# Designs tried in a protein design run: peptides against a protein of PDB entry 8OXM. Part 285

Target 1, 371 residues: chain A of PDB entry 8OXM
Amino acid sequence: FKAEFRLAGGVNLPKIIDCVGSDGKERRQLVKGRDDLRQDAVMQQVFQMCNTLLQRNTETRKRKLTICTYKVVPLSQRSGVLEWCTGTVPIGEFLVNNEDGAHKRYRPNDFSAFQCQKKMMEVQKKSFEEKYEVFMDVCQNFQPVFRYFCMEKFLDPAIWFEKRLAYTRSVATSSIVGYILGLGDRHVQNILINEQSAELVHIDLGVAFEQGKILPTPETVPFRLTRDIVDGMGITGVEGVFRRCCEKTMEVMRNSQETLLTIVEVLLYDPLFDWTMNPLKALYLQQRPEDETELHPTLNADDQECKRNLSDIDQSFNKVAERVLMRLQEKLKGVEEGTVLSVGGQVNLLIQQAIDPKNLSRLFPGWKAWV

## One batch from the design tools (peptide; made by RFdiffusion4, then SolubleMPNN)

Design b2_p26_2_s3 (from b2_p26_2, 14 letters changed)
Fold by OpenDDE base, seed 1:
Structure b2_p26_2_s3 (fold): chain B 371 residues (1-371), chain A 26 residues (1-26)
Amino acid sequence: as target 1 above (371 residues)
Amino acid sequence: DVLEEKNKQILENLENADEIMRLMSE
């Protein structure tokens, strides 16, 4: 291990360490502290299973529909070594880095990322109408720039086109699988993009099975499909390649219902897999930068008083697990709001929900729905 | 010890899920 570390972006300030392997090769490793890396490990395996399903289907295999996975080595309940996704950058770092972010470079006269965040934070406790109006003002003065990622990285037009297609396919696959697994909206620092493949890597999978809907500010989108995410697809946006890849991914997921239910059932009842949302995790995920000062580290939650009857906890857990499985079964049947939809109808509904400015305006401002 | 055993059990449960996926595909 080198004595030096770099901070990765994101709320948990994970440490990037350079390690020399026994082979004498330097490898970057991400050391996460405080995160349940078991949840990341489990979700990576679920992604591998989804990839296996996608590889078996001829239509998804031909389209190379895959979710990028990374190796997780849990060292403890709260620590582990992630294989650092070498050659990846957080989309948030590319887009809204304070020094050299693409928004600042390409749109210097737009609002700063800080101004956008401030405006949306000011209306966080306001009506949905006020949030929508301010969100529309922010969006008008903060135009998408993510198209420039592929243009900067891939100068050859043929390579550029192929990489834009790889990006679009990666967004489609991760969006649909993420919806099925209930990952919801993803913070811009928790989506990495590979600088060589243009494929996305989702990290920090601490919100799954629609647990984002029970956050203090509930999620209102099935997946992250913000204006910059769409802009990266190019002029067709969500139409054409993205939609077709979503439909083909959803087709495979729906046709694999029994397998997916069995896998998720095993995971939900694994006593080692804590997927449940707790109040502290919820507060942490939606903490305001201003509120960071008051969380004294002295929450030694004395383990003593939560001797609530093990039976009541188990019953409450089982009822949550059953609801998750039931909702997963509904999704895999195409049941949305009590109506059975075709694959195309379901995918269309999800896309419309994900791009709706009314839904985006209601998201937690810390997740930067205008990016 | 207890943490390594738990991580080992998670990995074993996950290998079992891969094996279930393999068996359901044959």
Scores: peptide ipSAE 0.023, ipTM 0.512, DockQ to the pose 0.022
Fold by OpenDDE base, seed 5:
Structure b2_p26_2_s3 (fold): chain B 371 residues (1-371), chain A 26 residues (1-26)
Amino acid sequence: as target 1 above (371 residues)
Amino acid sequence: DVLEEKNKQILENLENADEIMRLMSE
């Protein structure tokens, strides 16, 4: 270990440390404190399994459909080491960094990221109609710029095209697998982009199995498909390559139903894997400061062991686990709102739900649905 | 001048690449 460390951005101020391996290679590692990295470790194993399924299928293999994974080593319930995603940047840092974000550089006359957030916070407790109107005003005065990521990084036109295609495929694969697993909390700091491959890396996997729907402000979208995410795909947007890659990913997931159910069942009943949403976690996720600059005092969650009677906890847990498995089985059968859909019909419904400004306007303002 | 010409060439290459993506998406 080197004596020097760097701080990564974000509320938990994770430490980046340089380590020399037994092979003599330097490797960057991220040390997280206060977060349970077991959820991230488990979800990385599920993503590796999904990648194995995608690699076995000829159509998904030809399209190079994969989810980017990283190595997680949990050390305790509140600490661990993860492999630092070298050569990645949070999409939020590129887009909405206060000093030199792409929105400020390319759209200097639009609303600032702070003005957008303030407007949405002012209506947070208002009607859905008022939230929708303010969200549409924000969207009109905050135009997407994420196309410039690939244009800045890839100056050769042939390389640029290949990287934009890799980005679109990465969004499609992660969106469908994320939906099947019920992955939530997909805010702009939890999604990294690789500066060399243009592929996405999803981090902070602690909201899974649709537990985002039971937050104080429920999640209303199946995955992040906001205007900047779509702008990075180019003029075709969600049509063509993105839609086809979603359909081919969904075909593989649906055809792997028995395998996916068996894996998720083992994980849901693992006593070491706390996937359930608790009130303290829910408060923490939706009390995130607007600006990363406000050191919110980490509520020392005093471990008030609420000694709830063990018997009532176990019965309530089993009923929630059964409901999660039932909903996963429905998704893998193409059952949406009580109707059986084709792969194309299911993917179309999910895309429409994810891009609907009525759904986006209802999200927690810290999710930044206008980005 | 040189930066504007480079931006114009990037825009033309963008349109051509988007047309290729459309054709590859059929």
Scores: peptide ipSAE 0.015, ipTM 0.402, DockQ to the pose 0.014
Fold by OpenDDE base, seed 2:
Structure b2_p26_2_s3 (fold): chain B 371 residues (1-371), chain A 26 residues (1-26)
Amino acid sequence: as target 1 above (371 residues)
Amino acid sequence: DVLEEKNKQILENLENADEIMRLMSE
């Protein structure tokens, strides 16, 4: 290990440490100090499994449909070493985190990212109608700019076109795989983009199996397909390459139903894999900046294990696991809202749900649905 | 010790899931 460390951006300020391997190669490592890296490790393996299924199918293999993975070495229940994704940046850092963010550079007269967040926070406890109206006003005054990522990074037109296709394929694959696995918390800091490949890397995989729907502010979209995400695809948006890659990914997932159910069943009943939403995790994910001041450190995590009788915890856990498996089976059969859909019909419904301003306006303001 | 053993069990469960996938693909 080198004696020097850097802080990565984000709420947990993870430490970037340069390690010299026994091979004399320098490797960057990300040390997270509070995240359950075991969830990330398990979900990375599920992604590798999905990638294996996608590589076996000729149509998905020809399209190079993969979800990007990273190595996770859990050191403890709350700490571990991640392989630092060298040459990746959070999409939020490029778009909105800095005064030199792409929105400020390309749209200097639009609302600031802070103004947008403030407006949506002011209506957070309001009706869905009031949230929708304010969200539409924010969207009108905060126009997408993510098209400029590929334009800034790839000056050659042929390379630019190829990288835009790589991006679009990565969004499609991760969106469908993420939907099947019920991946939540897809805010702009949990999605990295590779500056060389234009592929997405999803991090912080702690909200899975639709546990985002049981948050105090439920998640209302199947995946992140916000205006900037769509703008990065270029003029075709969600049509053509994106839709076709979603359909081909969904086809492979549906044709792999038994395999995916068996894998997820093993993971759901793994006593080492805590996928369930707990109140502390829910509070952490949807904490307001204003609420940070009142959390006195007097939550001794006394492991008051509420000794709820082990039997009642186990029965409640088993019922949630059964519901997750049943919902996964429905998704893999194309059952949406009690109706069996074709692959094209299911993908179309998911795209419409993900881009619906009514669904986007209902999300927690920290998710930044206007970005 | 207990954390290394838990990490080893996670790795073994995950190797078992890879093996299940291998067997289902043959």
Scores: peptide ipSAE 0.009, ipTM 0.334, DockQ to the pose 0.022
Fold by OpenDDE base, seed 4:
Structure b2_p26_2_s3 (fold): chain B 371 residues (1-371), chain A 26 residues (1-26)
Amino acid sequence: as target 1 above (371 residues)
Amino acid sequence: DVLEEKNKQILENLENADEIMRLMSE
């Protein structure tokens, strides 16, 4: 380890440490000191399994459909070492950084990211109709710019086209795998883009198995497919490459039903894998930027000694696990809203749900569904 | 100790899941 460290931004002030491996290669590591990295570690392994399934299938292998993974070494419930995703940037940093975000650079007359957030926060407790109207106003005055990521990074037109294709494939794979695993909507800071490959890296996997639906503001989309995410695909948007890659990914997932169910069952009943949503985690995930200052969760470990009768916890846990497994089985059978759909029908429904402004307008404003 | 044992069990469960995946794919 080098003696020098950098602070990464964010509430937990993760430390970036350079480590020289026994191979003489320098590797950046992110040391998180307050986050439970176990869920990230488990989900990275599930992604590796999904990648194995995708590599076995000729159609997905031909398309190079993979979910990007990173190495996680959990050291404790609150500390671990991550492989820092070198050469990646959070999409939120590229898009909506306060000073030099792409929205401000390319759309200087649009609403600021702060104005958008303020408008949506003002209606957070309002009707769905009011949320929708304000969301549409925000969207009209905050036009997508993520197309410029590939244009800035890849000046050669042939390379640009290949990288935009790699991006589109990465979004498709991560969207479908993320839907199957119930990752839900992903905060814009928790999606990294590789500046060399244009592939997405999903980090901070603290919401899985549709636990986002039990948040105080429930998730209403199967995955993040916001206007900027779509804009990065270029003029075809969700049509053509994205849709076909989603369909081929979904086909592999559905054809691997037994494998995926078995894996997820083992994980859901693992007493070491806390995938369940707790109120403190829910508060943390849906904190307002203004509330970030006061709620240091002094997670005093001592308040977990609320002797909730082990029996009632176990029965409630088992019912949640069973419901997750049932819903996973439904997804893998193509059961949506009580109807069995074809792969194409299911993927179409998921895309429509993910891009629906009515669904997006209902999301937690902190997750910036207008980006 | 308890955390190392937990991390070890997570790793063993992941190895078992990899082996299950291997066996189910044959």
Scores: peptide ipSAE 0.009, ipTM 0.377, DockQ to the pose 0.023

Design b2_p26_2_s4 (from b2_p26_2, 14 letters changed)
Fold by OpenDDE base, seed 5:
Structure b2_p26_2_s4 (fold): chain B 371 residues (1-371), chain A 26 residues (1-26)
Amino acid sequence: as target 1 above (371 residues)
Amino acid sequence: SVLEKKNEEILENLRNADEIMRLMSE
């Protein structure tokens, strides 16, 4: 270990350390404190399984549809070492960094990221109608700029085109697999982009199996498909390549129903995998500061072992696990709102739900739905 | 300026690449 460390961005201030391996190679490691890295480790295994399914199918293999994975080594329930995704940046750092973010550079006359956050925080406790109106005003005065990521990094037109295609495929694959697994908390700091491949890396996988829907401010979108995410795809947006890659990913997931159900069942009943939403976790996730610069005093969650009677906990847990499995089975059958949809119909519904400004306006302001 | 010409050339290459993406998306 080197004596020098760098802070990564984000609320938990993870430490980036350089390590020399037994092979004599330097490797960057991310040391997270206080986060349950077991959830990340389990979800990385599920993503590797999904990648295996996608690689077996000829249509998804030809399209190189994969989810980027990273190595997680949990050391305890609240600490671990994560293999740092070298050559990645949070999409939030590129887009909305206070000093030199792409919105400030390319749209200097638009609202600042802080002004957008403040306007949405002011209406957080207001009606859905008031939230929608303010969200539309914010969106009008904060225009997307994520197209400039590929333009800045890839100066050769042929390379630029290939990388924009890789980005679009990565968004499609991660969106559909994320939806099937019910992955939440997809804010702009939990999504990294690789500066060489233009592929996305999803981190902080602690909100899964639709547990984002039981947060104090429920999640209203199946995945992140905000205006900047779409702008990175170019002029076709969600049409053509993105839609077809979503459909081909969904087809593989639906055709792998038995395998996916068996895997998720084993995980839901693993006593070492705490996927359930608890009130302290819910509070922590939705008390995010407006600006990453405010060191929120980490609530020492005193381990008040609420000795809830073990018997009532077990019965409530089993009923929640059964509901999660039932909902997963519905998704894999194409059952949405009590109706059986085709792959194209299901993907279309999910895209419409994800881009709907009414759904986006209802999200927690810390999710930054206008980005 | 040389920068403006380079930006126009980048924008034209972007339009062409977007049209190719549209054609490859059919």
Scores: peptide ipSAE 0.000, ipTM 0.279, DockQ to the pose 0.014
Fold by OpenDDE base, seed 4:
Structure b2_p26_2_s4 (fold): chain B 371 residues (1-371), chain A 26 residues (1-26)
Amino acid sequence: as target 1 above (371 residues)
Amino acid sequence: SVLEKKNEEILENLRNADEIMRLMSE
């Protein structure tokens, strides 16, 4: 290990440590000191399994549909070493970094990211109608700029086109796999983009199996498909390549129903895999930047020895696990809102749900649904 | 440590899931 570390951006200030391997290669490692990296590790393996399914199918293999994975070495419940995704940047850092964000660079007359956040936080406890109106005002005055990522990184037009295609495929694969696994909306800092491949890397997989729906502000979208995410696809947006890649991914997932159910069942009942949402985790995920300062000291490690009274927790846990499995089975059958849909119908519904400003306006403002 | 055992058990469950995936895909 080098003695020098860098702080990565994000709430937990993860430490980037350069490690020289026994092979003499320097590898950046992210040391998270407070995040449950076990969930990340498990989800990375589920992604590898999904990738195996996608590689077996000719149509998804031909399209190179993969979810990007990274190596996770969990050291504890709260600490581990991630293989830092070298040559990646959080999309949130590119888009809405305070000084040099793409929104400020390309749209200097738009609302600042702070103004947008403030406006949406002011209406957080208001009606859905008020949230929608303010969200539309924010969206009107905060126009998407993520198209410029590929334009800045890939100056050759042919390379630019191929990288934009790779991005679009990556978004499609991660969106559908993420929907099946119930990852929900992803915070903009928890989506990395590879500066060389234009593929997305999802990190901090602390919300899975639709546990985002039981947050104090429930998730209302199946995956993150915000305006900037769409803008990165270029002029076609969600149409054409994205839609077709979603359909082909969904087809593989639905055709792998038994496999996916069995895998998820094993994981849900794994006593070591804490996928359940707890109040502290919910508070952490939906903390306001202002609330981050106060809650840090009182998380004394000792009070988590609340003896899980095994009996009542077990019945409640089993009911939640059963409900997750039932919902997964429904998704894999194409059951949406009590109706059986075709792959194309299901994918269409999911896309419409994900881009609906009414759904986006209801999301937790901290997750920046306007980005 | 207890954590190392838990990590080994997670890794074992994950290997078992890989093996299940292998068996179900044959």
Scores: peptide ipSAE 0.000, ipTM 0.299, DockQ to the pose 0.023
Fold by OpenDDE base, seed 3:
Structure b2_p26_2_s4 (fold): chain B 371 residues (1-371), chain A 26 residues (1-26)
Amino acid sequence: as target 1 above (371 residues)
Amino acid sequence: SVLEKKNEEILENLRNADEIMRLMSE
């Protein structure tokens, strides 16, 4: 480990530490100080298995459909070293950095990222109708710019095209795999883009198995397919390459149902893999500025050891695990809202759910659904 | 000026790439 560290951008200010390997190669490492890197490590293994399934299928292999993985070395329950994907940037840093973000550079007369966030925070406790109206106003005055990422990085037209295709394939693969695994918390700081490959790297995999739906502000989208994410695909948006890559990924996932269920079953019952949402994690993910003032630890809450019988905890856990497995089985059968859908029908429903401004307007403002 | 030319070249590259994406998608 070098003694020097850099702060990565983002809420958690992760420390980038340069590590010299035994091979003499410098590897940047992201040290997250509070995140359960075990969850990331487990999810990386699941992604590697999904990649193996995708490589076995001729259609997905020809399309080079992969979810980007990184090495996770968990050091403790709340500390570890992520292999920092050298040459990656958070999409949020590129898009909505305070000084030189792409929105400010290309759309200087639009609302600032701060104004958008403020407007959505003001309506956070309001009706869904008021949230929708303000979200539409924000979206009208905050136009997508993520197309400029590939244009800034890839000056050669042929390279630019290949990279935009790689981006679109990466979004499709990660969206479908993420949906199958119920991956949540897909805010703009938890999605990195590789500046050389244009592929996405998903980090902070602590919200899985649809546990984002039980947050105080439930997640209402299956994956991040916001206007900037779509803008990066070019003028075809979600049609053509993206849709077909989603369908081919979903086909492989559905055809691998038994394998995926067996793997997820082992993970759900792994006592070292804390995938369950807890109130402290929920507060951390959706911390409101108003809630900081009342979290004076009145340490005087008496130690009423509610000896919740170990048996009742285990029974409650097992019921949640069974429900997760049942829902995973439904997804892999194409069962959505009690209806069996074809691969194309299921993918279409998921795309429509992900781009629906009514769903997007209901998300926690920190998720930045307008980006 | 330079930004407009770059935007035109970008838009032309976008169109060409969308056409190639369409063709590669067929």
Scores: peptide ipSAE 0.020, ipTM 0.426, DockQ to the pose 0.016; fails the geometry check
Fold by OpenDDE base, seed 2:
Structure b2_p26_2_s4 (fold): chain B 371 residues (1-371), chain A 26 residues (1-26)
Amino acid sequence: as target 1 above (371 residues)
Amino acid sequence: SVLEKKNEEILENLRNADEIMRLMSE
C-alpha cells in the first residue's frame, strides 16, 4: 500500500488507495467504510452470470450486450476493497458538480443543481400533483446536457458514434438486468461512466429485489432513464438501438427463467447475503440533511438483535423471499399488472414507466430525477 | 478469521451457483 490516499466523490467519501501488487503493478483500490460490500460482491456475480447468458445468445453477443462488473473483496461486514474502476467518473460529478458541471458549463442560465434540489425538497411532503408541477418547472429550467460527455471525450466522429452506441447498449443492458433483479437506488452517484468505453458501471448494489419499493419514499421507476440518461443516447433517444437492445436483453432473460430463478433462490436463502431492507438502511438511503443533526450517537449499534423469536423472523423472511421469487417469475413470464406481455410490450411498458414525469416526480429528491 | 470463513462460504455458494448454471447449460 502507498501511504497516500485520495478521496473519491460521493456521500461515503470512499478512500482510493494505490496498492503495489507482488507483480510490481500498481492497482487502485477503493476502500468503502460503511457499505455492505458483500451485497455488491454477490450482485457482481449475478451480473457475471447474466453476462454469460448474454454471451451465449448470438443476437446479444453480436451487440456486445454486457453489464460492466468490478471486483469486490469484502474485508468486513461493513468494509472492504473494491477494484477501483480506473477512468470512471460518477455521472453526477460530470453533470452536476457545483464548480464545473456540464449543466453549469452548457446551460449557465438554467436553474442550478442546488436550486432544483431545493425546489423538490420543499414539495417532498406535498401531494403528488404539487410534486408533479414543481418537477415540470424544474425540468423546463434544467435542460439535459449529457450528450456533451461523448462530444468532449471522443473528438473523432466515427469513434464518437461508436462510443454513443456503446453507451446506449450499456444503458439498455443494465436497465433490463437491473429491472429483473429489482435493482434500486440508481441515483447519479451510484452510476459511473467509463471515460474510455462510454459504458456504465453500477455501484452500491445494496437495494435489490425491489426493496426500493418499501422505502419511506417508494421507488416508482424500474430503472434510471432520466432526461440526461436519454440525452447521452443522442437524437434517437429511447428509440432504435436502446429499445432493440432492451428487447434482446429481455428475450435472453425470459428464455433463461429457470436458471435465473434457481440462482436468485440460492441467493435469497443465503444466510450471509442480507438483501432485506432494514430501518437503519432505509433511514441512511433517504436521510435528509436536516435529519443528520438529530441522530444522536447514542444509537449504539448494540447488536440488539431484537431476539424476536427466531421463528417469527424466519417466517417473515420466508414470506418476503417467496414474494420476491414470485415477482421475479412474473417478470420473466412477462406478467405486468396481471397481464402477460410480449417482450416488446413489456419493454415498452418499462420504458414508459421509467420516463413518465409522474413517476419521476414521486421519487426521493436525493435520487435527482430531473438529471 | 470468522470473516475470512464467511467470505469463503459466500465464494463457495457463488461457485456452487456458477456450477448450477454450468450444469443447466449442458
Scores: peptide ipSAE 0.000, ipTM 0.321, DockQ to the pose 0.022

